# Ledger of designs, part 75: peptides against a protein of PDB entry 6TME

Target 1, 324 residues: chain A of PDB entry 6TME
Amino acid sequence: NRLKRAYIALQAWKKAFYSDPFNTAANWVGPDVCSYKGVFCAPALDDPSVLVVAGIDLNHADIAGYLPPELGLLTDVALFHVNSNRFCGVIPKSLSKLTLMYEFDVSNNRFVGPFPTVALSWPSLKFLDIRYNDFEGKLPPEIFDKDLDAIFLNNNRFESTIPETIGKSTASVVTFAHNKFSGCIPKTIGQMKNLNEIVFIGNNLSGCLPNEIGSLNNVTVFDASSNGFVGSLPSTLSGLANVEQMDFSYNKFTGFVTDNICKLPKLSNFTFSYNFFNGEAQSCVPGSSQEKQFDDTSNCLQNRPNQKSAKECLPVVSRPVDCS
Target 2, 324 residues: chain A of PDB entry 6TME as posed
Amino acid sequence: NRLKRAYIALQAWKKAFYSDPFNTAANWVGPDVCSYKGVFCAPALDDPSVLVVAGIDLNHADIFGYLPPELGLLTDVALFHVNSNRFCGVIPKSLSKLTLMYEFDVSNNRFVGPFPTVALSWPSLKFLDIRYNDFEGKLPPEIFDKDLDAIFLNNNRFESTIPETIGKSTASVVTFAHNKFSGCIPKTIGQMKNLNEIVFIGNNLSGCLPNEIGSLNNVTVFDASSNGFVGSLPSTLSGLANVEQMDFSYNKFTGFVTDNICKLPKLSNFTFSYNFFNGEAQSCVPGSSQEKQFDDTSNCLQNRPNQKSAKECLPVVSRPVDCS

## One batch from the design tools (peptide; made by RFdiffusion4, then SolubleMPNN)

Design b2_p13_2_s1 (from b2_p13_2, 4 letters changed)
Fold by OpenDDE base, seed 2:
Structure b2_p13_2_s1 (fold): chain B 324 residues (1-324), chain A 13 residues (1-13)
Amino acid sequence: as target 1 above (324 residues)
Amino acid sequence: SHYYPEIKYKPLP
């Protein structure tokens, strides 16, 4: 009996709770698992006459505990939403049995260890949110081979380079922010045909921006702030026909910010503060447009307020990085 | 029923 297996799994999970401040699992008693708070039943896909546990929603329950291996018995679960809890430990490998997994949200918890590779085993996965945890190590390149709509990785402890397979991703939203990623952005980034939003904030990324960024025609948000990027902005950025929010602040960029970038047709906010730019077009000057907001603070610009001193600028500006 | 939470943005100082 499928509901009997679900009962075993859910009771094992209740036993794995250290704290349930809202008494969310108080009614998790007896065989009627479909009445459990946060448990959702539906007709099975293979037999509509059979009722199965199809979803878990324990979002914002502040539950402390861990995920026991018995959760692998929830083989009919397609939706697993447990964000904003205090679950710790690792994601059980036994979850590989949940072959119908469609949305997996374990964000804002206390999970640790490497990337949960069990997520790669789910053939139908469309949404992956593991942000605001303590996952560490390398990002497996295979994550971008999956047909995901969204990939949220931000606020973890991921290290190493961004895989070149990123260009294979069909995701509309990808977040790398607030990790420890290093190296260059792969040139293959320009192949992300469905990308709308990409965020690199607060990593250890470096090198020149690849020219291929200009191929991201559907991008509305591009944030590369708080990294170690060098060189000039690629001239190909003029190809970002749909970009609305662009942030290059807190890097080591040099050179001239051109009209072709600042006059992008959908651009509403462009922040390039805290760099070493030595010139900007008139269209890039804050206050030059009613429709666009610019921030040029703390660069090496002449006749602009709040710029770096000559002492800070000269060593960098006089030795520009050649990205050719 | 799809669940797509907004990107949580925390600006750095």
Scores: peptide ipSAE 0.024, ipTM 0.659, DockQ to the pose 0.128
Fold by OpenDDE base, seed 5:
Structure b2_p13_2_s1 (fold): chain B 324 residues (1-324), chain A 13 residues (1-13)
Amino acid sequence: as target 1 above (324 residues)
Amino acid sequence: SHYYPEIKYKPLP
């Protein structure tokens, strides 16, 4: 039966634990898997008279170990949360059998290897959190074809470009931060109709910001800091009617920071420090507003404190990148 | 349908 399969899976997993500091699996004994700490049972969707393992929550258990292939026997699991452990290895392909997977959180572990493509096999997946691991390689473009609400990829070893399929994403939150992504932000980004928060912090992204960013009417957080972006800020950023937090710091931007950006109606914090901007509107000056916070530190602005030297500015400012 | 319909979002650390 289903619980017997679950028992086999969970016992195999317990055997795969190298360390269980909080003795989380201490009660993982006997056939009554529904009593196991961190194991949650519910009536099966196809037969309410049958009790099945529907969820795993081992968050913050600090367990060291790996995920054995027998976890594929947990075919009724819809929630898999193992955040903040020390699990290592790869995500087993056998998890493809978990066709009800809805929330998958393996964040803050020691997983390695390529993107866990098994996540692409889950038709009902809505929440994917793989941040704070050691996943590497290319991000499969198919991830954005899925009807996900949240995609957390930050703090991994992903490389290559951001897939153009990003525009197909229905996610409200997407994080790319602290990876090795390179290339330009795809122009298709403006098609992310449900996007509220997107974070590109600390990658190797470059080129000009696409004008299509201005189409992100629902975005509240846009952070592109600590990259290699060049050129001027797109004038279309005036379309970000709901942006509250905007960060372009630590790039190679040039040009003038306009009133149209700094006067965005919902803007609370706008950081454009550590660039090569050679001018700013009065509305962009730190302290000019009580409602908005600005940081213009370390640019090429005249008559402002804490700016780059003329020696540093001249070679960059005199050769602005044309993004048109 | 799902066993637990509510999505558990986490803030960005």
Scores: peptide ipSAE 0.031, ipTM 0.716, DockQ to the pose 0.083
Fold by OpenDDE base, seed 4:
Structure b2_p13_2_s1 (fold): chain B 324 residues (1-324), chain A 13 residues (1-13)
Amino acid sequence: as target 1 above (324 residues)
Amino acid sequence: SHYYPEIKYKPLP
């Protein structure tokens, strides 16, 4: 009996609650699990005459607790949304039994441990949101082999390099922001055929930007700010025909910001402040366009306000990194 | 349908 298994799972979960400020689980009593607040039932895919627990939505419930292994009994769950709670511990490996998992949102919690590799076991997963937790360690390269539409990893404790498998990703949105990723952006990034938004903000990424970024024709948002990138901006960035928001601020870029970048047809905001650029085209100057907003603050530009001192600029500008 | 849901994108806070 699927609903009996669900009852066991949900009662185990209720037992694992330390605090339920909104009394969300107050009605989690008795065998009628489909009446439970935040529990949603639907006809089973294999037998439409059978009602099963198909979704969990406990978003913004401020529940403190952990995820018990009994949650693995919820084998019919396709939607698991528990964001903005205070759940702690690790994601149970028993969730591998939830083979219909489609959207998994555990964002804005207190989860710890390595990347939840159980997410890799879900064949139909399309949406993965684990942002705003304390997940740590390496990102498994296999995550990008998944046919995901969205991958939210930001605001965690992930370390090491970004896997080269990123080029295999079919995701439209990927966030790496506010982790501890290091190394270079893989050249395979240009193979992300469905990419619309990618965010690298606030990591320890370094090296030159790969030329292959210019192959991201569908990208509307590209944010690489607050890293350790060096060298010149790739000339191939002129290929970003759909980019609207571009941010390279707070890096160690050098060289000249070209017309080909600043005249991108869909560009609305381009921030390249807090670098070591020593020149910019007239089209890149803030106020040069009514349709585009630029920020060139704190570079090594001549005849521009709010630039770095010669003392700060000379050591870096005089030793440009050759990315060729 | 819970088995054929739409992706729920949300912006970064």
Scores: peptide ipSAE 0.030, ipTM 0.720, DockQ to the pose 0.085
Fold by OpenDDE base, seed 3:
Structure b2_p13_2_s1 (fold): chain B 324 residues (1-324), chain A 13 residues (1-13)
Amino acid sequence: as target 1 above (324 residues)
Amino acid sequence: SHYYPEIKYKPLP
């Protein structure tokens, strides 16, 4: 019965293919769905004597089409990997029936519409990758209430503010890059106890960096480049004991880049170029360390190459934003 | 248990 439902679902999906360049679904014929390319069966969790469709892997198949509602019949699927295709439309609400969903990867497709809230209905979801699509609108705050290991949101059309619930996230990797997020980074960010990598690149984020960033003692990658951040770098950044890659470039930061930041013990690369910093410690100077790489290009630094003109600097540097 | 397909990721921008 379960395999029969799977057959209906998979045949509906095949019918929803507009193009299958690699003939991935060529063998999707007949009731033996477990033999279908990219379809993986396993014993059911509730009855080991029953074989069910447990996983889909169509990564890199370049398939054009959409996800039909009949995919909701794949109730035993725990892994759904369909990245690097040309699927369009929306994620079907019927996927709420896939209560075993553990890893959901629809990245690098042509999906549109709001955040796929169906992902919030999956109680066991650990991995969510929706990057490189055209998802739009607000990010649901509830996404960070889920016990996810990774959240990939980059390269979409998400807008509005980053939810304050971010502090509740247990994810080790979160990407916001290349969206339309605005406002400040929530102060609750410091509560992300498992965070290793966070990327804010290329948004419309603004305001001062919250001091609470310094509480992210497990973070190895922190990239806030290409935003509208202002003020000085928080002194609490000295608390980033494990940061290896840090990028604040292409913002509107001012003030002095301190030794406490540039001497972080695990720091390998620190880019703070294209800002309005008016001073830096000697430890921040490019070439000052063999173990660390720095970029101070296009700031308001004295006696450094490739800096902004006084005309460009003066209006900003003379009116520093007080973040206190 | 369930089959776990290979996870392939694109680089971050």
Scores: peptide ipSAE 0.027, ipTM 0.700, DockQ to the pose 0.047

Design b2_p13_2_s2 (from b2_p13_2, 4 letters changed)
Fold by OpenDDE base, seed 4:
Structure b2_p13_2_s2 (fold): chain B 324 residues (1-324), chain A 13 residues (1-13)
Amino acid sequence: as target 1 above (324 residues)
Amino acid sequence: SHYYPEKKYKPLP
């Protein structure tokens, strides 16, 4: 019996709670699991006459505890939302049995360990949110082979390079921000055909920006700030016809910021502050447009306020990295 | 087919 299995799972989970400040699980008593707070039942997909646990929503419950392996008994769950809690430990491998998993949100918790590879086993997964945890190690390349719509990885402890498989991703939103990713952005990035928003903020990424970024015709948000990128901005960035928010601040970019970038038709905000740019087009100057906001602070620009000193600029500007 | 409608997410707070 599916509901019996669910009862076993949910009772095991309740036992795994260290603290339930809002008494969310207070009514988790008895076999009627469909009445449990945060538990949602629906007719089974394979048999409409059978009621199953289809979703969990414990968002913002501030529950402290861990995820016991018995959660693998919730085989009919398609939605698992437990963000903004204090769950710790690892994501159980037993969750591989949840083959209907569609949205998995464990964000803003205290999960640790490597990337939860169990997420790779879910054939129907569309939304993966594991941000604001303590996941560490390498990102498995296979994550981008999945037909995901959204991938949120930000604010973790992920290391190593971004997999080249990123180009295979069908996701519209991908966040890498505030991790420890290193190396270059893969050239395959330009193949992300559905990409709308990508965020690289606050990593240890380096090298030149790949020219292939300019192929991201649907991107509206591109943030590569707070990294170690070098060289000039690719001229191909003129291809970002739909970009609205663009941030390259806090890098080591050099060269000239061109009209082709600053005159992008949908551009609303372009921040390229805290770099080593030695020139900018008039269209890039803050205040030059009423429709666009620019920040050129702390570069090596002549006749602009709040720029770096010659002492800071000369060593970098005199040795530009050739990305060609 | 899924039990419930898709949820929408945003990248960063």
Scores: peptide ipSAE 0.029, ipTM 0.724, DockQ to the pose 0.067
Fold by OpenDDE base, seed 2:
Structure b2_p13_2_s2 (fold): chain B 324 residues (1-324), chain A 13 residues (1-13)
Amino acid sequence: as target 1 above (324 residues)
Amino acid sequence: SHYYPEKKYKPLP
């Protein structure tokens, strides 16, 4: 009996709670699991006459505990939302049995260990949200081979380079922000055909920006701020026909910020502050447009306020990195 | 086919 298996799983999970400040699991008593708070039942896909546990929603419950292996008995679950809790430990491998998993949200918890590779085993997964945890190590290249719509990785402890397989991703939103990623952005990034928003904020990325970024025709948000990028901005950025928000601040960029980038048709906000740019087109000057906002603070620009000193600029500007 | 409608997510800074 599917509901009997669900009962075993849910009771094991209740036992794994260290703290339930809102008494969310207070009614988790007896065999009627469909009445449990945060547990949602629906007709089974293979037999509409059978009722199964189809979803878990414990968002914002502030529950402290861990995920026991018995959760693997919830084989009919398609939605697993447990964000904003205090769950710790690792994601159980037994969750591989949840073959209907569609949305997996464990964000804003205290999970640790490597990337939860069990997520790679779910054939129907569309949304993966593991942000605001303590996941560490390498990002498996296979994550981008999956037909995901959204991948949220920000605010973790991921290391190493961004996989070359990123170009295979069909995701519209990908966040890398506030990790420990290093190396260059792969040239394959230009192959992300459905990309709308990508965020690299606050990593240890370096090198030149690949020219292939200019192929991201559907991107509306591109944020590469707070990294170690060098060289000039690629001229191919003029191809970002739909970009609205662009941020290159807090890097080591040099060269001239051109009209072609500042006159992008849908550009609303372009921040390139805290770099070593030595020139900008008139169209890039803050206040030059009513429709666009620019920030050129703390560069090596002449006749602009709040710029770096000549002493800070000269060593960098005189030795520009050639990205060709 | 899915049991419930998909959720919408927003990126966080």
Scores: peptide ipSAE 0.027, ipTM 0.716, DockQ to the pose 0.065
Fold by OpenDDE base, seed 1:
Structure b2_p13_2_s2 (fold): chain B 324 residues (1-324), chain A 13 residues (1-13)
Amino acid sequence: as target 1 above (324 residues)
Amino acid sequence: SHYYPEKKYKPLP
């Protein structure tokens, strides 16, 4: 019965293909769905004597089409990986029936519409990858209430502010890069106890960096480049004991880049170029360390190469933003 | 619970 439902779903999906360049679905014929390319069966969790469709892997198949509502019949699927295709439309709400969903990867497709709220309905979801699509609108605050390990949102059309609920997230990796997020980074960010990597690249974020970033002691990658951040770097960044890659380039930061930041013990790359910093410690100077790489290009630093002109610097440096 | 080991993906180009 379960495999029959899967057959209906998979045949409906095949019918929804506009193009299958690699003939991935060529063998999607007949009731033996477990033999279908990209379809993986396993014993059901509730009854090991029953074989069910447990996973879909159509990664890199370059398939054009859409996800039909009949996919909701794949109620035993825990792994749904369809990245690097040309699927369009919206994520069907019928996928709410896939209560075992553990990893959902629809990245690098042509999906549109608001955030797929159906992802919020999956109680066991640990991996969510919706990057490189055309999802738009607000990010639901509830996404960070889920016990996710990874949240990939980059390269979409998401707008509005980053939810304050971010501090509740247990994710080790979160990507916001290349969206239209605006406003400040929430102070609650410091509560992300499992965070290893966070990227804000290429948004419309602004304001001062919250001091609470310094509480992210497990973070190895922190990239806030290509935004509208202002003020000085928080002194509390000295608390980033495990940061390896840090990028604040292409912002409107001012002030002095201190020793306590540049001497972070695991720091390998620190880029703070294309800002309005008016001073840096000797430890921040490119070439000052053999084990660390720095980039101070295009700031307002004295006696350094490739800096902004006085004309460009004076209006900004003379009006420092007080982040206190 | 899940049927298969988790697959962590690197950032896409």
Scores: peptide ipSAE 0.028, ipTM 0.724, DockQ to the pose 0.100
Fold by OpenDDE base, seed 3:
Structure b2_p13_2_s2 (fold): chain B 324 residues (1-324), chain A 13 residues (1-13)
Amino acid sequence: as target 1 above (324 residues)
Amino acid sequence: SHYYPEKKYKPLP
């Protein structure tokens, strides 16, 4: 019965293919769905004597098409990996029936519409990758209430503010890069206990960096480049004991880049170029360390190469934003 | 047990 439902679902999906350049679904014929390319079967959790479709892997198949509602019949699927295709449309609400969903990867497709809220209905979801699509609108705050290990949102059309619920996230990796997020980074960010990598690149984020960033002691990658951040770097950044890659470039930061930041013990690369910093510690100077790489290009630093003109610097440096 | 392949983390390009 379950395999019959899977057959219906998979045949409906095959019918929804507009193009299958690699003939991935060529063998999707007949009732033996477990033999289908990219379809993986396993014993059912509730009855080990029953074989069910447990996973889909169509990564890199370059398939054009859409996800039909009949995919909701794949109720035993825990892994759904269909990245690097040309699937369009929306994620079907019928996927709410896939209560075992553990990893959902629809990245690098042509999906549109709002955040796929069906992902919030999956109680066991640990991995969510929706990057490189055309998802738009607000990010639902509830996404961070889920016990996810990774949240990939980058390269979409998400807008509005980052939800304050971010602090509740247990994810080790979160990417916001290349969206249209605006506003400040929530102060609750410091509560992300398991965070290793967070990327804000290329948004419309603004305001001062919250001091609470310094509480992210497990962070190895922090990239806030290409935004509209202002003010000085928080002194609490000295708390980033494990940061290896840090990028604040292409913002509107001012003030002095301090030793306590540049001397972070695991810091390998610190880029703070294309800002309005008016001073830096000697430890921040490119070439000052063999173990660390710095970039101070295009700031308002004295006696450094490739800096902004006085004309460009003075209006900003003379009116520093006080974040305190 | 149910099919659970390894997680596929990808760095940003």
Scores: peptide ipSAE 0.026, ipTM 0.698, DockQ to the pose 0.080; fails the geometry check

